# Peptides against a protein of PDB entry 7BDX: the designs that were tried, part 93

Target 1, 212 residues: chain A of PDB entry 7BDX
Amino acid sequence: EMGAAACTLLWGVSSSEEVVKAILGGDKALKFFSITGQTMESFVKSLDGDVQELDSDESQFVFALAGIVTNVAAIACGREFLVNSSRVLLDTILQLLGDLKPGQCTKLKVLMLMSLYNVSINLKGLKYISESPGFIPLLWWLLSDPDAEVCLHVLRLVQSVVLEPEVFSKSASEFRSSLPLQRILAMSKSRNPRLQTAAQELLEDLRTLEHN

## One batch from the design tools (peptide; aimed at target 1 I75 R79 S120 L126)

Design b2_p27_5_s1 (made by RFdiffusion4, then SolubleMPNN; its pose is not in this set)
Fold by OpenDDE base, seed 4:
Structure b2_p27_5_s1 (fold): chain B 212 residues (1-212), chain C 212 residues (1-212), chain A 27 residues (1-27)
Amino acid sequence: as target 1 above (212 residues)
Amino acid sequence: as target 1 above (212 residues)
Amino acid sequence: SSLVERLQRESAELQRAYENGDSLWVS
């Protein structure tokens, strides 16, 4: 209980850039983010057995952790910190996104995807995550999720890859061969306007790349 | 572990006034401070049995909680919040200071005393804590501590009482009858310059009150 | 040199502002 409450407050205040800088300026940041990854991993591993109630203290704790990671990645120095000093956490997030089944822990997936998107704003971060083993299959796995918010944030991450020629060129063959084009086309017709727009923009970006 | 790490980071960032305002501006502040008191109480109650290692995650957690309370009380809106909405926490801190033996959990006592001192900057806060049952005996109990930092912060709290005529007048008889003057005089000769100064200032304030 | 340093700082600030403009915040 108390840990979840403290972490939730830390998440709330982490919505400020100055607070993120203060978190990172402390000598405890490395340890915190190391334990963060382990805690998130332990939580996801615990889901295979008992139906953890989504409203549990443990769930709230992990959501707060994922929220903190997202907010840290929202600023340049936070992205730099994650990519330079907390790669294991990024690897953990990628792994957990693969380990979670479609429809499982939707809120956590959204938060983790948002964090990865923020990391992808940095070219070094984008390179790191996109060069991760199984990254492209992971994107398509996640894009199969029935949840529109999960799909939205996957599309945004895909767009980050597509919009960076240096990254896209390295995986272009795999990307083209495995692209779930029909799924993205279906999303471009979604009643969810955010998902619809993201899918349309991605389709436009992909078309532009085919003509070059 | 993770809870202690999160709470420690929250403590670190709570050194900013803006972060304290953000903590208090959230809808979770009441719950957090309610659980804080309970957690601190549970920790102190656990000390009577097993020698909790001072460096335990639990100890670190409670220290961070006490630090957060101190930092919240360091600003006007935080003092107002504590005195209006979290009186149970203040009562808990006073109780725990009484329950801890001299030399026991020195760091926690210091943090709790610092929080009470910050609360005492507000007249309403000072009234509330000084009107608590057994407050004056508690001050003398705490002033018997062999630790100079504990004694320093007790003297500062005593000074807050002495410097406020409206508060001091209500308890002046009890205060005069029970004042450990010889102990304070001994502290005014301490090799610890902070303790020495605090004891000297208090003795000067007390002398000024006797001549009026 | 002072102008170049100022322009470099402004460019770095603009780049940071641009990068942060697309970032996602969660609360």
Scores: peptide ipSAE 0.294, ipTM 0.786, DockQ to the pose 0.209
OpenDDE base, seeds 1, 2, 3, 5: peptide ipSAE 0.285, 0.293, 0.025, 0.283; ipTM 0.779, 0.788, 0.773, 0.784; seed 1 fails the geometry check

Design b2_p27_5_s2 (made by RFdiffusion4, then SolubleMPNN; its pose is not in this set)
Fold by OpenDDE base, seed 3:
Formats: structure tokens, sequence, C-alpha cells
Structure b2_p27_5_s2 (fold): chain B 212 residues (1-212), chain C 212 residues (1-212), chain A 27 residues (1-27)
């Protein structure tokens, strides 16, 4: 319980760039983010068994961890840190996103996707995550989620790939062959305006790429 | 382990006034500090049994908690919060300082004493802690510690009492009758310059009070 | 080659700086 409370407070204050820099400026950051990945993985693995209550301290703890990672990734030096010094954490997040079923741990998925999106803001980060094994299939797996927020952040991540020719070119063939176009089209007609906009923008970006 | 790591990071960033304000501005602060006291108490109680390794994650966790409390108490609004909304925590700290034997958990004692000193900067805080049952005997118990840092912070706390007539007057008789003068005199001759200075200053303050 | 790599790196940093405005914060 105390750990969850402390982590929640850390998450709350991590919404400041200065705090993120302070976190990273210490000698404890590496260890913290190493254990973060392990903790998140342990949590997800535990879900296959007993129904962990979504409102448990454990859930809150993992949410806070994912939130901290997201906020760290929100700034350039944070992204640099993650890509250089916490690749295992990024790999873990990618793995966990694949391990979770559609509709499972929606809130955590959203937070993890937000972190990956933030990482994708840097070309180095985008290259790293996009070169992960099964990255493209993972995107489509995640896009099969019934949750609009999950889908939204997947679309945003896909957009980051599509907008970077150097990254997109490496996976263009796989991307084109597996693109769930009908699903994206359906999302472009969503009642959720954020999802609708994201889907429409992505479709426009894709059309632009087809003409090139 | 993860909890200790998170708490350690929170401790590190809490060295900023802005972070302390952010901690206190949230809706989680009350719960956090409530659990903090319980956690520290549990730790101290566990020491009576099995020798907990000083370098354990648990020790680090408690150090971080005490550090956070100290840093919160370092600013005016933090002191106000503690005195108004976390009195149980202050009572717990006082109790734990009494429960620990001379030489036991020195680092934790120092941190807790630092927190109480910070609280004592406000008259309201000073009044509160000085009115705690057994406060004066507790000071002398703590001053019997062989550790110079413990003694230093005890002397500083005593000085805060001595320098406030409104507080000192309430306990003047008890204070005078139980004052370990020989011990303080011995400290004034210490090779530790910080301890030496603190003891000398206190002796001077006491002499000034005797002439009034 | 070295110049092209530098220009690409600069362009990437500029784009990252631009997109940084879209970074997601959570609390």
Amino acid sequence: as target 1 above (212 residues)
Amino acid sequence: as target 1 above (212 residues)
Amino acid sequence: MELEERLQAEAAEDLAAYRNGDALWVS
C-alpha cells in the first residue's frame, strides 16, 4: 500500500518537466526504470490467473508507473534517457501490449501507448520501437481493441510511423499488406470526435503516401 | 523493492519547494502521510525482533519516507499541513524516537529529528510537539545517544524550545530540574565542530534565561 | 556522407522539437 501511495505521488509530481529532469538527474533513475518494467510485467502476468480488481493498490501502482514513464517520455531528455538507458523497459511495454487481450487492462494500455507515442516523437525512439519484432502486427492487434482511447493512441502511434519516411520505408510492404483499412475507415466515422479525427488524418496521410 | 525505489525518487525530488507544494496540492497527500506513519512504526517494531539489515530495501524505504517528511516540513505550507492535517504522523515520530535505543537506527533518528526541527520553526508546530506527553524526557533520552548527529539535532530542537518564551515557560520547571547540563557541557568540548557550536550556543541561551 | 548524416540528424531534431508540443502528459 505505501509503495502505491508513494508511486502515485511521484506520478502526480512527474507532470512537471523540472521534476522529470530531477528524476533523471539522480543516480537512482536506472534502477527505478529497470524495476518498473519488471513490476509491470509481473502485474500483467498475474492477470491471467486471479481477477485482480481494477481498483486494487496493485493496479494503481502499475498505473502510476506507466504514468511516470509517459511523463518522462514527454520531454526530449526523457526520451533520450529511455532509448539509451532503458530499452528493456520499452521492450517490456511493447511485449505487454501484445500480451493483453482486447478490452483487457484498458487504462494501462492507454498509458503504455501514450508512453510509446511520446517516445516516437524522437526519430531515434521511433526507429527503436518500430524495429521491434512484430511491431506492425502489434499495432493491428491493439487496433482491434473495442476501446476508443486505445484505438486513438494506436492511430497516433501509426501516424508517427507513417509521417517518417525513413521508418515507414522499412515496413511499407508489411504495412500495406496488413493494414486494417476497413477498421480505420470505420473509426473515421466514429461518434468519438478524437478517434474520428485521428482516423481521418491517418487516412489522408496514407493517401498521400500512395500517390508518391 | 519497487516501492522503495519509487519512494527514494520521490524523496529526491521533494528537495524542491515546488515539488513539496505539488505533493500537498493533491488529494492524495493525507492518505500518503497517514500510511507513512504506519509504515515507519511497523518498521521500528520489526527491529525489536530480527536484525533488519540497515541496507535493506525496507530501511531505504523508511529513510526515504522520513526524508520526504523532513523536506515537507522545510517549508511553511508544509509545516502548516503537518500540524493541521497530519498530527498523528508527528505523534508517531515522537513515539518512535522514544522507542529507539541509543545507537539504534541512527540515520532514521537523524531524519526524524530533522523533521521535528523543521516543524519547530513554526510556533504552532513547536507548541504542538512540545506539548506532547514526555517531550522533555524524550529530549534527554535522545541526547544520551552516542551519535554526534543525533545529539546535534536534539540540541537544535532544544534550542528552538529555549528561544520561545511562550513554549519554554510551560516546561521551564521540568526543563531546569532535568537538564543534563554536564552532558551538554561535554558536548561543548566536542571535537565535532557542529556539535560543539550547537552546545555552546544552547549554553549561552540558557545562561541568558537564568538572568531573567 | 557525413554532411548528409548531420543534416538528417538536424532535421530529425527539428521535427522532434515540433512534435514535442504534442507530447502527452498524464496525471
Scores: peptide ipSAE 0.344, ipTM 0.815, DockQ to the pose 0.204
OpenDDE base, seeds 1, 2, 4, 5: peptide ipSAE 0.343, 0.342, 0.344, 0.342; ipTM 0.813, 0.814, 0.814, 0.814

Design b2_p27_5_s3 (made by RFdiffusion4, then SolubleMPNN; its pose is not in this set)
Fold by OpenDDE base, seed 4:
Structure b2_p27_5_s3 (fold): chain B 212 residues (1-212), chain C 212 residues (1-212), chain A 27 residues (1-27)
Amino acid sequence: as target 1 above (212 residues)
Amino acid sequence: as target 1 above (212 residues)
Amino acid sequence: SELERRLQEEARADLDAFRNGDALWVS
């Protein structure tokens, strides 16, 4: 598909901050990101019936879209744009992460989680996503995934919540009552060094909050 | 269409030299430009039966593709890539310019002519396109267009041939025998200042070649 | 106080700058 090829090239060049600024400086950014959410949603909904091959043009297209969102969120002005002007896309990403089963569309989940992590760097972005209905249960749902990379990016997103007292205080009771502590402890002993480090750092941050 | 939106954004950011380098630095450039030619050809072939609205997603997609080719050809490494690695795309553009009727798909003709002009800045590119079968008749066919912008870019491409003795010498006899001199003279009196200037400059260049 | 507000804004800006260094890029 020519569209998928164009989107893949756009994803590749979006790894530059200057290209992200150029994407956002155009009048077409809003339309692009509105259709992005719809396209990703349509793809995930199609998975319930059609065995979409992971190597399909449609899959590559959606991966490129998720990659573009991630790269846009990697810079301050991109986060500002997403949080101010593309909230529906963020809501869509959160919804899609809930709709996907453990082990289903792992690469897409990773990309979407990476985008949410980047959004969480901005306090306004972190507030927005963390105040989304079912956000805490969603984190635990995603942390149940057998994939180490999915779990890594969930832990990083949890860490973003824990490191921000203004956000954490609002959900602290739910967080403490539902925290899959044994799961995180198991990850802190993982053979995957990135997952191990992320789990250990989160456990340290949580201990610091219990002693304050 | 999401593909058209992605392609349009890619076109927008391709106005940067650094983005063109990034597009070409990837392993996907060859595939992208191969499919680009096919997509443009399919679009032009569809015009014989379907009244494709100029504002259609398909039209916008093809315009974006032609725009990307133009922007890639705007820089030295992009011209080198097209002339060395995407000759089929150049052949397709030349063919499509011949297949379109006067007044048909004016915007697409302009973009394709702009791309060929950019390719003509490179001597190897100019040689390649000018040695294409029917190139001189094609220029006159395109110069018969009622659109001033089409004619402007044809005149610029003719000027690229005239300014390069190595290229002009090979086709000089055909060029002199078929030159629509009266048409160019009429354009040198146009109310359109850009068209007027381009026609006048070409006439001056032609006079210089007759006196040598 | 205005001073406390400024210090909080500076501390937030520093934190955002630090965390921005950890931003994820994908290609």
Scores: peptide ipSAE 0.373, ipTM 0.823, DockQ to the pose 0.212
OpenDDE base, seeds 1, 2, 3, 5: peptide ipSAE 0.370, 0.370, 0.369, 0.371; ipTM 0.822, 0.822, 0.822, 0.823

Design b2_p27_5_s4 (made by RFdiffusion4, then SolubleMPNN; its pose is not in this set)
Fold by OpenDDE base, seed 2:
Structure b2_p27_5_s4 (fold): chain B 212 residues (1-212), chain C 212 residues (1-212), chain A 27 residues (1-27)
Amino acid sequence: as target 1 above (212 residues)
Amino acid sequence: as target 1 above (212 residues)
Amino acid sequence: SELEKRLQEESKELLDAYKNGDALTVS
């Protein structure tokens, strides 16, 4: 209980750039983000047995951790810190997104995908995550999720790759050969307006790249 | 581990007034400080059996909690919140200071005493804690501690009472009858310059009140 | 030219500032 409450407060205040700077300016940031990855990994590994209630103290704790990572990645110095000093955490997030089944831990997936999207704002971050082994298959695996918010954040991450020629050129062959076009086309017809727009924009960006 | 790390980061950032305002402006503050008191109480009650290592994750967690309370009490709105909305936490801190033996959990005692001192800056806070049952006996019990920092913060709290006529007048008879004058005189000769000064100043303030 | 380098740096700073505006915060 108390750990979850404290992490939840830390998550709430981490929306401030000055709080992110204070977290990162301390000597404890490296340890915190290392343990964060381990804690998130332990939680996801524990899910195969006990159906942990989505509202458990442990679940709330892990959500707060993922929220903190997201808010740190929302700030330029936070992105730089994650990409330079906490690559293991990014690798862990990518791994956990692969380990989670479609429909499993939806809220955690959304937060992790939001963190990776924020990291992708930095070209070095985008290069790092997109050059991760299995990144393109992982995107398509995640795009099979029934949750519209998961799919929305996957599409945003795909768009970050597509809009960066230096990154897209390296994966263009694999991307084109494996693209779940029918799935994205189905999303472009979604009743969810955010998902619909993101899928339409991505399809337009992909068409523009075929003509170049 | 992770709870202690998160609370320690929250403690670090709680030195900012804006972070304190953000914590208190949220809907979670009441719950957080309620659970804080319970967690600190559970920790102190567990000490009678297992010699919890001072460096345990649980100890570090409780230190961070006490540090957060101290930093909240350092801000005017934080003092107002504690005195108006978290009186149970203040009562718990007073109780725990009574339950701890001399030399036991010195770091926690210091943090708790610092929080009460910060609360005492507000006249309403000073009234509340000084009118707590057994407050004067508690001060003398704590002043028996072998630790100079514990004694220093007790002397500061005593000074806050002595310097406020409206508060001191209510307890003056009990205070004068129970005052460990020889102990305070011994502290005025301490090799610790901070303790020495605090004891000297308190003795001067007490003399001034005898002449009024 | 030095001017082209400055314009490229300014364009990069503007692009980084724009991308930073798209960052997602969660509470």
Scores: peptide ipSAE 0.238, ipTM 0.790, DockQ to the pose 0.190
OpenDDE base, seeds 1, 3, 4, 5: peptide ipSAE 0.223, 0.223, 0.226, 0.232; ipTM 0.788, 0.789, 0.789, 0.789

Design b2_p27_6 (made by RFdiffusion4)
Pose (drawn by RFdiffusion4):
Structure b2_p27_6 (pose): chain A 212 residues (1-212), chain B 210 residues (1-210), chain P 27 residues (1-27)
Amino acid sequence: as target 1 above (212 residues)
Amino acid sequence: EMGAAACTLLWGVSSSEEVVKAILGGDKALKFFSITGQTMESFVKSLDGDVQELDSDESQFVFALAGIVTNVAAIACGREFLVNSSRVLLDTILQLLGDLKPGQCTKLKVLMLMSLYNVSINLKGLKYISESPGFIPLLWWLLSDPDAEVCLHVLRLVQSVVLEPEVFSKSASEFRSSLPLQRILAMSKSRNPRLQTAAQELLEDLRTLE
Amino acid sequence: ATDGEKDVAEAAAERRARFDEWLAEKE
């Protein structure tokens, strides 16, 4: 209970750049981010499906962990630190997104997809994520999630890699062969404006790159 | 005059999340949200045989109080703090909406309805408002107001209550059937565009979940 | 907005501006 309360407080203050700089400056953050991935992996493996039932100081603990990772990656030196020091944590995030079934731990998936988008703002972070093993199959599969907030963060991550045609050119062929053009087109007609324009903007960029 | 000027200044700066977080600790020593409800209750009681005066120092004081409550509830930890600590203030807001006759204190009713919408974004806040005494009769009473802005914010609150699970097993199925569907339909053909669109959106949501 | 949200918004806008310039060069 005490461990989760401290992680929740750290999640709250981690929204500040001043606090994020102080976390990376203290010589204990490396251990914190290594054991963070282990705790997130342990939490996901412990779930035999079901849902989560807002596990008392268990789910709030991992949510605080993913929330901190997201708020750290939201700061320039935070996403820089993560791609240099905590590459194993990025591997764990990408692995746990594929390991989590659609509809299972939706809040955890959005927090994790938000952190991957933030790390992709760093040039090396974009290279590391896009060059990870089944990255493209993972993207199209996360789009098969019924939750609209998960689909929105997948489209935002896809738009981020698509916005760097140099990195996008390495993962050619499968971007044209396997892309769920029909699902992205359906998302460009959603009554939710943020999801609708995200898919509309991604479709504009996808059609423009195939011709230009 | 001095009290209202300081409250208006606080309403201006309360649009910041940093300021809202700073306000939530101050409620301990000086019961800011406890005495806010008393001041709002005292103001409406003082309008015995009369309606609003406006441009007054007293009118802008309570407007600033309701505006501050709204700007606090607009921040996630603000609406979380209100539903945990300031449930009495939420009771006062819901009570004063029913106590105010139609056409009386229109600006105050809109600001108050905006704060309830914001608190309803919080899961416990939605339960607390929808399970409050006389809540459905209050929605009907507020929709009988001639002012379009008040009707719009009632429809926005009703839309917020209609969306999300609320157990869904006839707990929310009866809430939808008990609404003034005729008045919502009349407001869907309204000449006020903002009101017409809110009633239209709400009607779509009522039909979608039927 | 949080500092992180401002930083992310600025960085995303810079990446979009660079992508539009790259399309203009290709045209």

Design b2_p27_6_s1 (made by RFdiffusion4, then SolubleMPNN; from b2_p27_6, 15 letters changed)
Fold by OpenDDE base, seed 2:
Parts: C-alpha cells; sequence; structure tokens
Structure b2_p27_6_s1 (fold): chain B 212 residues (1-212), chain C 212 residues (1-212), chain A 27 residues (1-27)
C-alpha cells in the first residue's frame, strides 16, 4: 500500500517540468526506470492466471509507474533521457503492448501508448520506436482493441509515423500492404468524437500521401 | 525494490517548495501521511528481533519516508498541514523516538528529529510537540544516545523550547528539575564542533533564563 | 493542463504545420 501511495504522489508531481528535471538530474533516474520496466513486465506476466482486480494496490502502482513515464516523456529532456538512456524501458513497453490481450489492462495500455506517443515527438524517439521489430503489426493488432481510448492513442501513434516523411518512407511499403483500412474507416464513424476525428484525420492524411 | 526507488525519488524532489505544495494540494496527502506513520511504526516494531541490515530496501524506504516528512515540515504550508491534519504522524514520530534503543536506527532518529524541529518552527507546532505526554523525559532519554548527530538534533529541539518563552514557561519547572546538566556540559566539550557549539549555546541560553 | 500536456499539444500542432508545409513544397 505505501509503495503505491508514494508512487502515486510521484506520478502527480511529475506533471511539472521542474519535477521531471529534478527526477532526471539525480543519480537515481537510471535505476528507477530500469526497475520500472521490470516491475511493469512482472505485473503483466502475472496476469496470465488471475484477474487482478483493476483497483488492486499492485495495479495502482503499475498505473502510477506508467503515468510517471508518460509525464517524463512529455518533457523534452525526459524524451531525450528515455531515448538515450532507457531504451530497454521503451522496448519493454512495446513488448507489453503486444503481450496484453484485447480489452486487457485498458488503462495501462492507454498510459503506455501515451508514453510512446510522447517519446515519438522527438524524431530520434519516433525513429527508435518505429524501427522496432514488429512495430507495424503491433499497431494493427492494437487497433483490434475494443476500447475506444486504446484505439485513439494507437491512431495518434500511427499519425506520428504518417506525419514524418523520413520515417514513413522507410515503412511505407509495409504500412500500405498491411493497413487495416476497414477498421480505420469504421473508427471514422465512431460515436466517440475524439476517435472519430482522429480516424478521419488519419484517412485524409493517408489519401494525401497516396496522391503524391 | 521498486517502492523504495519511487519513495527515494519522491524524497529527492520533495526538497522543492513547489513539490511540497503539489503533494499537499492533491487529495492523496492525508492518506499518504497516514500510511507513512503506520509504515514507520511497523518497521520500528519489526526491529525487536532481527538486526535489519541498515542498507536493506526496507530501511531505505523508511528513511525516504522520514526524509519526505522532514522536507514537508521544512515548508510553511507543510508545517501547517502536519500540525492541522497529520497530528497522528507527529505522535507516531514522538513514540518511535521513545521506542528506539540508544544507537538503534541512528539515521532514522536524525531524520525524525529533524522533522520535529522543522515542525517546531511554527509556534503551533512547537506547542503541540512540547505539550505531548512525556516530551521532556523523551528529550533527556534521547540525549543518552551515543551518536553525536542524534544528540545534536535533540539539543536543537530543546533550543526550540528554550527560545520560545510562552512554551518554556509552561514546562520550565519540569525542565529545570530534570535537566541532564552534566550530559549537556559533556557535549559542550565534544570533539564534534557542531555538537559542541549547540551545547554551548544552549547552556548560555539556559543561564540567561535563570538570571531572568 | 500540465506542463507536459501543453508541450505535447504544441509539438503535435507544430508537426502538423511542418507536414502541411512539406506537402505544399511537393506541389
Amino acid sequence: as target 1 above (212 residues)
Amino acid sequence: as target 1 above (212 residues)
Amino acid sequence: MSDGERQVKEATEERRKKYRKWLEELK
């Protein structure tokens, strides 16, 4: 309980740029994010048997960890740190997104996807993530999730690839050949206005790229 | 391990006033400090049997918690919060200082004493602490500690009482009757310059109060 | 909105502007 409470407070205060800088300026950041990846992985691996109550202390702890990563990645120096010094954590997040079943750990998936999106704001981060093995198949698999928020954040990450010509060009062939067009079209008709807009924008951007 | 790491980071960033304000501005502060007291108490109670390695993850976690309390108490709004909303934590700290044996958990004692001193900067905090049952006997018992840093921070807390006439007047009779004068005199001859100075200053202040 | 959320929003908008400019230059 105490660990979860402390981590939750750390998550809350990590919304500040100055706090992120303070976290990263210390000698403990590397170790912390290393253990974070291990802890998140351990949690996800433990789900193969027991329906962990979403509101368990363990779940809250892992959510807070994912939230911290997201907040750190939202800051320029945080993205640089993660891409330069904590690549294993990014690899872990990508792996865990692939390991989680559709509808499983929805909130965690959203936070992890948000963290990856935030990292992808830097070209270096986007390159690193998008060049990861199985990245494109992972995106399409994640779009099969029944949760609108998960799908929204997947579409945002896809948008990050599409809107960066240097990155998109490297993956364009695979992207075009595997694009779940019908799924994205269905999302453009979603009752969720955020998902609807994101899907529509992506479709428009893809059409623009096909004509050029 | 992860809990200790997260708590250690929280400790580090809590040195900032803005972070303390952020911690206290959330809806989770009350719960956090409640659990903090319980966790510290549980740790100290566990020491009756096994020499916990000072460098254990558990020890580090508890040190970080004590450090957070100290940092929160260093800020005006933090003192107000602790005195108004977390009195049980202050009571717990006072109790734990009484429960720990001489030479036991030296670093924790120092941090707890620092937190009490910081709280004592506010007259309301000083009144609350000094009016606690057995406070004066506790101070004298703590001065029996072989550690110079523990003794230093006890003397500082004694100084807080002595330098506040309103508080000192209420305890003056008990204070004078129980004063371990020989112990304080011995400390004024310490090879530790900080302890030496603190003891000398206290002796001077006490002499001044006897003549007035 | 947190500092990070604001920065992410701004960066997202800037990326879209750059993309639009790039598309115009291809034309």
Scores: peptide ipSAE 0.473, ipTM 0.837, DockQ to the pose 0.326
OpenDDE base, seeds 1, 3, 4, 5: peptide ipSAE 0.472, 0.472, 0.473, 0.473; ipTM 0.837, 0.838, 0.837, 0.838

Design b2_p27_6_s2 (made by RFdiffusion4, then SolubleMPNN; from b2_p27_6, 15 letters changed)
Fold by OpenDDE base, seed 2:
Structure b2_p27_6_s2 (fold): chain B 212 residues (1-212), chain C 212 residues (1-212), chain A 27 residues (1-27)
Amino acid sequence: as target 1 above (212 residues)
Amino acid sequence: as target 1 above (212 residues)
Amino acid sequence: MTDGQKEVEKATEERRRKYREWLEQLR
């Protein structure tokens, strides 16, 4: 309980750029994010056996950790730190997104996807995550999630790849050959307006690239 | 390990006034400080059986909690919060200081004493802690500690009482009758310059009050 | 939305703008 409470407070205050700078300016940041990845991984591995109640202290703790990573990644220096000094954490997040089943740990998936999207704001971060082994299949696996918010954040991450010609060119062949077009088309008809718009925009962006 | 790491980071960033305001502005502050007191108490109660290594994750965690309380108490709004909404935590700190033996958990004692001293900066805080049952005997018990830093912070807390006439007048009789004068005189001859000075100043302040 | 996230959204819009400009240059 205490650990979750402390981590939740840290998550809340990490919304401040100055707090992110303070976290990263300390000698404890590397160790913290190393342990963060390990903790998140351990949690996800534990799910195979026990229906961990989403409201458990452990779930809240891991949720807060993912929130901290998201907030750090929202800041320019935080992205630089993650990409340079905490790549293992990014790799862990990518792995966990692959390990989680559709509908499993929805809120955690959303935060992890948000963190990756935030990292992808800079070209170095986008290159790193998009060049990850199995990244394209992972995107399509994640699009199979029944949750509209998960799918929304996947589509946003796909857009990050598509809207960067240098990055897209490296994966364009695989991307085109494996694109779940019918799934994206279905999302463009979603009752969720954010998901609908994101899918429509992506379809437009892809059509524009096919004509060029 | 992760809990200790998160709490340690929270401790570090809580040195900022803005972070303290952010912590207290949230709906989670009350619960956090409630659990903090419980956690610290549980830790101290566990010491009767196991020589918990001072360097254990649990020790570091509790140390960080005490550090957070100290940082919160250093801020005006933090003092107000503690005195108005987290009195149980203050009571717990006072109790734990009484429960710990001389030389036991020295670093924790120092931080707890610092937190009480910080609270005592405002008159409301000083009144609250000084009117605590057994406060005067507690001060003298704490002065029996062999650690110079513990004794220094006790003397500073004693000074906070002595230098506020309204507060001192309420306890003056008990204070005078139980004052460990020989112990304070011994501290005024300490090789530790900070302890030496604090003891000398207190002796001067007390002499001035006896002549008035 | 956090201040950082607001900046992320601004950067997202800017990336889209640049992409559109790039596409126009290819025509």
Scores: peptide ipSAE 0.461, ipTM 0.837, DockQ to the pose 0.272
OpenDDE base, seeds 1, 3, 4, 5: peptide ipSAE 0.460, 0.460, 0.460, 0.460; ipTM 0.837, 0.838, 0.837, 0.838

Design b2_p27_6_s3 (made by RFdiffusion4, then SolubleMPNN; from b2_p27_6, 14 letters changed)
Fold by OpenDDE base, seed 4:
Structure b2_p27_6_s3 (fold): chain B 212 residues (1-212), chain C 212 residues (1-212), chain A 27 residues (1-27)
Amino acid sequence: as target 1 above (212 residues)
Amino acid sequence: as target 1 above (212 residues)
Amino acid sequence: MTDGEKQVEEETKKRREEYRKWLEEQE
């Protein structure tokens, strides 16, 4: 209980850029983010057996951890730190997104996807994420999620790749062949306006890049 | 491990006034400080049986919690919050200081004493602490500690009472009779300059108040 | 919005603008 409470407070205050800088300015940042990855992994691995009540202290704790990572990644120095010093955490997030089933841990997936998107603002981060083994299959897996918010954040991550010619050019053929274009097209007809717009923009950008 | 790490980071960032405001601005502050007291109490109660290694995750966690409370109490709005909304935590800290033996959990005692001192900056806080049942006996108990830093912070807390005429006048007789004056005199001869000075100043102030 | 969310929004817009410029240069 106390751990979850403390972590939740840390999440809340990490919404401030100055707090992110303070987190990173200490000698404990590396250890914290390392353990964060391990903790998140342990949580996800435990889901295969126990109906972990979504409201458990552990669930709230992991949710807060993902929130902290997201907030850190939203800040320029935080992105740089994660890409330079906490790649294992990024690997873990990618792995966990693959380990979770469609519809499973929706809120956690959203936060993890947001963190990856934030990291992808850095070219180095985008390269690291997009070149990760199984990244494109992971996108396919995640786009199969029934949750509109999950899919939205996946599309945003795909957009990060598409809108960087240097990155997209390296994997354009694989992206075109491995993206579930029909599913994305279905999303462009979604009743969720945000999802609809994101899907439509992505499809338009993909079409534009086919002619060039 | 993760809880201790998160709490330690929260402690570090709570050194900022803005972070303290952020902690208190949320709807979770009350719950957090309530659980903090419970957690600290549980830790101290566990010490009677197990040689809890000072370096355990639990010890570090509680240490960080005490640090957070101290940092919150260092800020005006934080003091007000604790005095108005988290009196149970203050009661717990007072109780724990009484439950710990001389030389036991020195660092924790120091932080708890610092938090009480910070709270005592508010007149309302000072009144609350000084009017707590067994406060004067507690001071006697704490002044028996072999650790110079513990004793220093006890003397500082006593100073808070002495330097507030409204508060001191109500308990002057009891303070004079129940303070280990000979021990404080011995502290005024300590090789620790900070302790020496604090003891000397306190003795001088006490003497001045006897003549008035 | 968090400080980070604001920054992310700005960077997202910037990326879109840079992409648009790049497309124009390819035409």
Scores: peptide ipSAE 0.440, ipTM 0.838, DockQ to the pose 0.292
OpenDDE base, seeds 1, 2, 3, 5: peptide ipSAE 0.436, 0.437, 0.437, 0.430; ipTM 0.837, 0.837, 0.838, 0.837

